# Peptides against a protein of PDB entry 5JXT: the designs that were tried, part 130

Target 1, 319 residues: chain A of PDB entry 5JXT
Amino acid sequence: SLLPKKEINVYIGMSEMQVKWYQKILEKDIDAVNGAGGKRESKTRLLNIVMQLRKCCNHPYLFEGAEPGPPYTTDEHLIYNAGKMVVLDKLLKRIQKQGSRVLIFSQMSRLLDILEDYCVFRGYKYCRIDGSTAHEDRIAAIDEYNKPGSDKFIFLLTTRAGGLGINLTTADIVILYDSDWNPQADLQAMDRAHRIGQTKQVVVYRFVTDNAIEEKVLERAAQKLRLDQLVIQQGRAQVAAKAAANKDELLSMIQHGAEKVFQTKGAFGTMAEKGSQLDDDDIDAILQAGETRTKELNARYEKLGIDDLQKFTSESAYE

## One batch from the design tools (peptide; made by RFdiffusion4, then SolubleMPNN)

Design b2_p19_5_s3 (from b2_p19_5, 8 letters changed)
Fold by OpenDDE base, seed 1:
Structure b2_p19_5_s3 (fold): chain B 319 residues (1-319), chain A 19 residues (1-19)
Amino acid sequence: as target 1 above (319 residues)
Amino acid sequence: MLPKWVQRRNAEEEEPLPP
């Protein structure tokens, strides 16, 4: 029988460079961040801020002029300038040592470009599929990855491209480098490894930038998933889940952690203490803290009724 | 510099409860 997935949210501090870029994004649109536009503020402007903050949480080199150079070189700076890369780099060494194989999902094809450079730099053999990959090339990449005795360790995928019903049961680890606004897209991605033919325990690591917008993206996705489950169970087809965040919800999401970001000089959390020098004990501590916070998050939403789940709970914006 | 919304929140939290 297929074993249940183990899902762990991995809460990761920003690097110093990410904090600086996150501050710059907020400062550039400070009037919108302050809610000074009120009813006049464009929803499109808020969505653009959200998109830039999510890019920053993934990697600062997603911004023009962020990468050090010329000369442009692939080196350790690619890793230490992004908290998620620091954790990924340590986690991949552990995964490889365990004889596991890994799917890495992102919403951003340009992040997969950075992950390709990283894979080359570390000597990790990989496959890639994104939204632009031709159908024949997708088949070839899947077949090469699934081949008996394949030397391909990593499969890089955009979440939506991975959603296409493909079988990747030759991997047992899934890393969601970022989260979709639709929790069903992430579930569909996980279900590429968690299918008939899987012989191992599938473990899913969901990377979440701590004290940033990604916590609110995660909370909203968890809320939506629980609401969808309750609507199905109660037969209340008319409960239109508010499919799109309103302006006030988006503003609250942008404001979450912004104070601490503006006050911070340097990196956050374990990135401030250890930076790129994370050891195995630091990774175990991050995973243990993540497992605890994952249980707490799930327990919070399991107790809520449909009417509570229809309200955007802004209360956690100020904690 | 802190955002104006943070400054407003902090000012509202610093308002002593009326006796």
Scores: peptide ipSAE 0.047, ipTM 0.495, DockQ to the pose 0.011
Fold by OpenDDE base, seed 5:
Structure b2_p19_5_s3 (fold): chain B 319 residues (1-319), chain A 19 residues (1-19)
Amino acid sequence: as target 1 above (319 residues)
Amino acid sequence: MLPKWVQRRNAEEEEPLPP
């Protein structure tokens, strides 16, 4: 029988470079971030801020002029300048040592480009599929990855491209490098490995930048997923989950952790304490803390009714 | 050598936020 998948949210601090870029994004649109625009603030402006903050959470090199150079080189700076890359780099070593194979999903094809450079730099054999990948090339990449005795350790996918019915049961680890606004897209990504023909325990690591916009993206996605489940269970087909965030919801998401980001000099959390010098015990501590927070998050939404789940519950970070 | 991500910058597939 297929074993249930284990999902763990991995909460990751920003690097010093990410904090600096996150501050710059907020400062550029400070009037919008402070809500000073009121009803006049465009939804488009807030959506653009959210997009830039999500880019920052993924990797600061998604911004023009962020990469050190010229000369431009692929080196350790590609890793230590992004908290997610620091954790990924340690986690992939462990996964490989265990004889596991891994799917890495992102919403951003440009992040997959960074991950390709990382794979080349570390000597990891990989396949790639994104939205631009031709149908024939997708088949070839899947077949090469799934081939008996394949040397391909990593499959890099955009979440949407990976969602298209692909069987990747030759992988047992899934890393969601970022989260989709639609939790069903992430579930469909997980189901590439968690399907008939899987022989191993599937483990899903969802990377979440701590004290940033991504916590609110995750919370909103979890809320939507629970609402969709309750609507199906209760037969209340008329409860359209509000698919789009309103302006006040977007503003609350942008403001989440912003004050602490402005007050912080350097990196956050374990990235401030250890940076790129994370050891195996630090990774175990991050995973254990993530497992606890994942249980707490699930338990919070399990107690909520449909009417509560229809309200955007931004708990303000004033605890 | 320029990173591959710099070489591919013109192929921006960003996840659109839900409308």
Scores: peptide ipSAE 0.022, ipTM 0.591, DockQ to the pose 0.602
Fold by OpenDDE base, seed 4:
Structure b2_p19_5_s3 (fold): chain B 319 residues (1-319), chain A 19 residues (1-19)
Amino acid sequence: as target 1 above (319 residues)
Amino acid sequence: MLPKWVQRRNAEEEEPLPP
């Protein structure tokens, strides 16, 4: 029988470089961040800020002029300048040592480019599929990954491209490097490994930049998922899940952690203490803390009814 | 530089509650 998947949110501190870039993004649009734009502020402007903050949480090299150089080289800086890469690098060593294979999902094809450079740098054999990948090349990549005795350790996928009903049950680990606004897209990604034909315990690691916009993206996704579940269970198909964040929700999401980011002179959490020198105990501590926070997050939303979840603008989660 | 909304909140927290 297929074992239930384990889902763990992995809360990761920003690197010093990410903090600096996160500050710069907020400062560039400080009037928007302060709510000073009022009714004239376009929802598009707020969505652009959200997109830049999410890029920063993924990797600072997604911005022009962020990568150190010239000369531009793939080196350890590609890892230590992003908290998610530091954790990924340690986690992948553990995953490989245990004889597991891993799917890595992102919303951003440009992050997959960075992950390709990382895979080459670490000598990890990989496959890639994104939105631009031709149909024939997708089939070839899937077949190459799934073949008996495949040397391909990693499959890099955009979440939406990986959603297309493909079977990747030859992997048992799923890393969501970032989250989709639609929790169903992430579930569809997990279901590539967590499907009939899987023989191992599937573990899903969801990377979440701590004290940043990604916590609010996660909370919103969890809220939406719970609402969708309750609507299905109660047969109340008329609850149009408010599909898109309003301006105030987007502003609240942008403001989340912004104070602490502006006060921070270096990295966050374990990234400040250890940087790239995380050991196995540090990873175990991060995973254990993540498991605890995951249980707490789920328990918050499980107690809420449809009416509460509908009233639940992003503000009421903290009372 | 702190956001103005943070500065406002901090100023509101520093205002002594009227007796």
Scores: peptide ipSAE 0.040, ipTM 0.473, DockQ to the pose 0.012
Fold by OpenDDE base, seed 2:
Structure b2_p19_5_s3 (fold): chain B 319 residues (1-319), chain A 19 residues (1-19)
Amino acid sequence: as target 1 above (319 residues)
Amino acid sequence: MLPKWVQRRNAEEEEPLPP
């Protein structure tokens, strides 16, 4: 029988470089971040800020002029300049020692480019598919990864490309490097490994930048998933319609953690304490804390009714 | 040798948006 998948949110602090870039993004549009733009501040501008903050949470090198150089080199700076890369680098060593194989999903093809350079730098054998990959090349990459005795450890995928009904049951670990606004896209990605033919316990690690926009993206995705479940269960098809965040929701997401980011000098959380020197005990502590916070998050949304889940106010989850 | 990331970024920036 297929074992239930285990999902753990992995809460990760920003590197010093990420904090500096996150501050710059907020400062550039400070009037919009402070809500001073009033009724005239466009939803499009707020969506652009959200997109830049999400890029920062993934990797600072997604910005022009962020990468150290010239000369440009692939080295340890690719890892220590992004909190998610520091955790990924330690976690992949553990996964490999366990004899597991891993799918890594992102929303951003440009992040997969960074992950390719990382794989080459660490000597990890990988496959890649994204939205631009030709159909024939997708088949070839899947077949090479799924081959009995394949030496490919990592499969790099965009979440949307991974959604195309492919079978990757030869992997037992899934890393969601970032989250989709649509929780169904992430579920479809997980279901590439968690399908008939899987013989191992599938474990999903969802990376979430702590004290940043990504916590609010995760909360919104969890809220939407619970709402979709309740709508299906209650037969209330009409309720599902608030797909897009409103202006005030976007502003609240942007403001989340912004004050603490402005007050912070250097790295955040686990990155401030250990930086790139995380050991196996530090990873265990991060995973245990993540498992606890994941249970708390799920329990919070399981208690909410349809009417509460329709109110995207931070306040309605404490009443 | 430039990282593949840098090479791809430069190539994407050099592809003129179709007019």
Scores: peptide ipSAE 0.046, ipTM 0.593, DockQ to the pose 0.238

Design b2_p19_5_s4 (from b2_p19_5, 6 letters changed)
Fold by OpenDDE base, seed 2:
Structure b2_p19_5_s4 (fold): chain B 319 residues (1-319), chain A 19 residues (1-19)
Amino acid sequence: as target 1 above (319 residues)
Amino acid sequence: MLPKWVQNKNKKEYIPLPP
């Protein structure tokens, strides 16, 4: 029988470089961040800020002029300059030692480019599929990954490209490097490994930058998922229509953690304490804390009714 | 410099409840 998937949110601090870039993004649009734009400020401007903040949470090298150089070289700086890469680097070593195989999903094809450079640098054998991958090359990559005795450890996918009904049950670990605004896209990605033909316990690690925009992206996705479930259960199909964040929701999301980011000199959380020197005990502590916070998050939304889930309670930003 | 919204939040926390 297929075992239930285990999902764990992995809360990760920003590197010093990420904090500096996150500050620069907020400072560049400080009037927007202050809500000073009033009714005249375009929802598009706030969406652009959210997208830059999400890029920062993924990797600072997604910005022009962020990468150290010239000379431009792939080295340890690719890892230590992004909190998610530091955790990924340690987690992949553990996954490999366990004889597991891993799917890594992102919304950003340019992040997959960074992950390719990382795979080459660490000597990890990988496959890649994104939105631009030709149909024939997708088939070839899937077949190469799924073949008996495949030496491919990692499959790199964009979340949307992974949604195309493919079977990747030869992997048992799923890493969501970032989250979709639509929780169904992430579920569809997980279902590539968590499907008929899987023989192992599927474990899903969802990376979430702590004290940043990504916590609010995750909360919004969890709210939407619970709302969608309740709508299906109650037969109230009309309720699902508030899919797009309003201006005040976007502003609240941008402001989340921004105070602490402006006050911080250096890295955040575990990245401030140990940086790239995370050991196996640190990873266990991060995973355990993540499992606890995941249960608390789920329990929060399970208690909410449809009317509460439809109200983006600005109050959850004050608790 | 802290954002104006932070400064305003901090001011609200320091507004003594009216007696």
Scores: peptide ipSAE 0.047, ipTM 0.510, DockQ to the pose 0.011
Fold by OpenDDE base, seed 5:
Structure b2_p19_5_s4 (fold): chain B 319 residues (1-319), chain A 19 residues (1-19)
Amino acid sequence: as target 1 above (319 residues)
Amino acid sequence: MLPKWVQNKNKKEYIPLPP
C-alpha cells in the first residue's frame, strides 16, 4: 500500500543580503507599505510589492545587479546569500547519503536557473522541466530521470510544468522551494512522487521564509485548502472560493514581519547564529521546529468553520 | 562565467499571483 506522505514546513530565516533587499523593497514603496495610500493605492502596486518580496525570499540574485561581480562566478556566495539555499545545501547532502532522490519545485523559472548553477557547482546530476520545455524534451527528461539505475539525483521543475500528468515515483523526497497561492498546485506537484508505484515513504519539505510574506502565502493557501475540503464535505457548492486577495489582505501580507525586518541588523534566526556553518544538528532542530509549527498550523485551521475560513485571519495585528 | 539566470534573463518568469 502507498504510505501517506509526510509534509513538513521548514521555516528558514533570511540571510543578511535578503534582509537588506527586503528592506529596500519595502522602503521603495514605503507609503504603500504604511497604508498611507488608503483607497487610492492600486492593487497592481501592492501585487508588484508582493512579487518582489517573494523573489527576495527565494534568492536575492533574482534582482538585476544583486549578484557580486564582475566577474560573475558561481561560488559559495550563491548559497550563503539565501537562507533557503543554505538549508537546501545541507538537506540535499543528507538526502543523497540516505540513497533518496529528490524533486525540487519552484514557481520561478529564473530560480531554477540559479538551482542549475548550484547543481553544477556541487556536482549534482539533474534533470529540468519548466513552462518553456518542449513536449519531446519533457518526455526525454522524465525518461532519463526514471531510467533504472539513473544517475540523476535531482529533478528541477516549475510547479505548473511538473503538475501535469508525469510520473516521478523514482523520487521519494519533494522540496517545495516556494509555495503556490493555490494549494492544489502544490498537491499536484507532490502527487508526482506520491503515486501508485512509489515504494518509499514520500517526505515533502515546504520551504517558508520566516518573518516574511511567505508565512502569509502559506497561511492563505492552508486556509483555502481547508475551505475547499469543507465545501466538498458539506456539499456547500455555493461557497465561492475566496476571490483574489483584496487590497487590505495584500497590505496585511506585505506588512507581516516588515517592522522586525526594518529593526533587524543582519540575518534572521539560525541564519544570524550560524549562517552557512549550519551543521546536521542545526538542520534537525530546524526540521523539528518546522514539524511542531506545521502541526500547530494544521490544528488552527482544523478548528475553523466555513465562515471563519472566509475571513482573512491576520493574527499579525496583536504581536 | 555568467550565471544561467543572467544568460536566460529573456525566459518568461512565472510568478504566481494571488488567485
Scores: peptide ipSAE 0.016, ipTM 0.389, DockQ to the pose 0.612
Fold by OpenDDE base, seed 4:
Structure b2_p19_5_s4 (fold): chain B 319 residues (1-319), chain A 19 residues (1-19)
Amino acid sequence: as target 1 above (319 residues)
Amino acid sequence: MLPKWVQNKNKKEYIPLPP
């Protein structure tokens, strides 16, 4: 029988470099971040800020001039300059040691380019599919990954490209390196490994940058998922899913953690204490804290009715 | 084939790690 998925949000502190770049993104558009743009501030400008902040949470090298060089090298700096890479690097060692195989999903094909460099640097054999991958090359990559005795440890996928009905039940671990605004896209990604033919316990690790925009992306996705579930259960087809964040919601998301980011002179959390030198106990602590916060997050949204989820103004998340 | 990110770096002074 297919075992239920285990889903754990892994809350990860920013590296010092990520904090510096996050500050720089906020400072560049400080008037918009402070709400000073008034009625003239375009929703498009706020969406652009959100996208830059999400890039920063993923990896600072997504920005021009962020990568150290010349000379440009692939080295340990690729890992220690991004909190998610530090955790990923430790987690992948455990996953490999246990004889598991892993799907890594991202919204950003450019992040998959960084993850390819990382895989080469660590000697991890991988497959890749993104939105630009030709249909024939997708089939070939899937077949190469799924073949009996495949030496491919990692499959790198963009979440939406991986959503297209493919079977990857030869993997038992799923890492969501980032989250989609639509929780259904992430569920569809998980269901590539969690499907008929899976023989192992599927574990999903969702990476979330702590004290950053990604917490609000996750919250919004969880709200939407709960709303969608309740609408299905109650047969209320007329609940127009508020598909797009309004201007004030986007502003609130941008402002989340911004003050603490401006006050921070270094990295966040375990990244401040240990940097890239996380041990096995540090990873266990991060995973345990993540499991706790995941349960708390789920419990928060499970208590909310349709009316509460529809009325969800930014204020009620703090009670 | 080199990773796409590396291919973009190779337009600059990129030093690949030894294999």
Scores: peptide ipSAE 0.013, ipTM 0.384, DockQ to the pose 0.112
Fold by OpenDDE base, seed 1:
Structure b2_p19_5_s4 (fold): chain B 319 residues (1-319), chain A 19 residues (1-19)
Amino acid sequence: as target 1 above (319 residues)
Amino acid sequence: MLPKWVQNKNKKEYIPLPP
């Protein structure tokens, strides 16, 4: 029988460069962040801020003029300038050493470009599929990855491209580098490894930037998933209808952690203490803390009824 | 500079989450 997935949220501090760029994003739209626009503030403006903050959480080089150069070179700066890359770099070493193979999912094809540069720099053999990949090239990449004795360690995928019903059961580790707004998209992606034909315990690592907008994206996705489950169980189809974040929800998400970000002059958490010098004990501590917070998050939403899950508690925006 | 809303944190607005 297929073993249940083990899912762990990995909470990761921002690098110093990410903090600086996160501050710049908030400062550019400070009137929006302050809610000073009131009813006049466009939902589009808030959505744009959310998109920029999510880019910052992924990698600062997603912004024009962020990458150091000229000359533009792939080096250790690609790793230490993003908290997620620092953790990824250590995790991939461990995953390879244990004889596992890994799927890495992102919402952003431009992040996959950075991950390709990283794979080349570290000498990791990889395959790639995104939304622009031709159908024939997708088949070829899947077949190359799934071949018996394949030297391909990593498969890089956009979450939506990975949703296409493909079988990648030759991987046992899944890294969600970022989260979809729809938790079903992430489930569909990880179910490429967690499927009939899998012989190993599938482990899913979900990267979440701590003290940033991604915590609210995660909370929202967890609430939605629980709400969807309860609606199915109770037959209350009418309850599912409020699909899109309102302005005040988006504002609350943007404001989450923003105070601490504005007060911070360096990196956050373990990134401030160790930076790129994370050891195996630091990774174990991050994973253990993540497993605890994952259980707490799940336990919070399991106790909530439909009426409570329909309420966004703005209280958590200020923690 | 701290956001102005940080000074006004005491207003709990309950916003229903979109599914």
Scores: peptide ipSAE 0.046, ipTM 0.436, DockQ to the pose 0.015; fails the geometry check

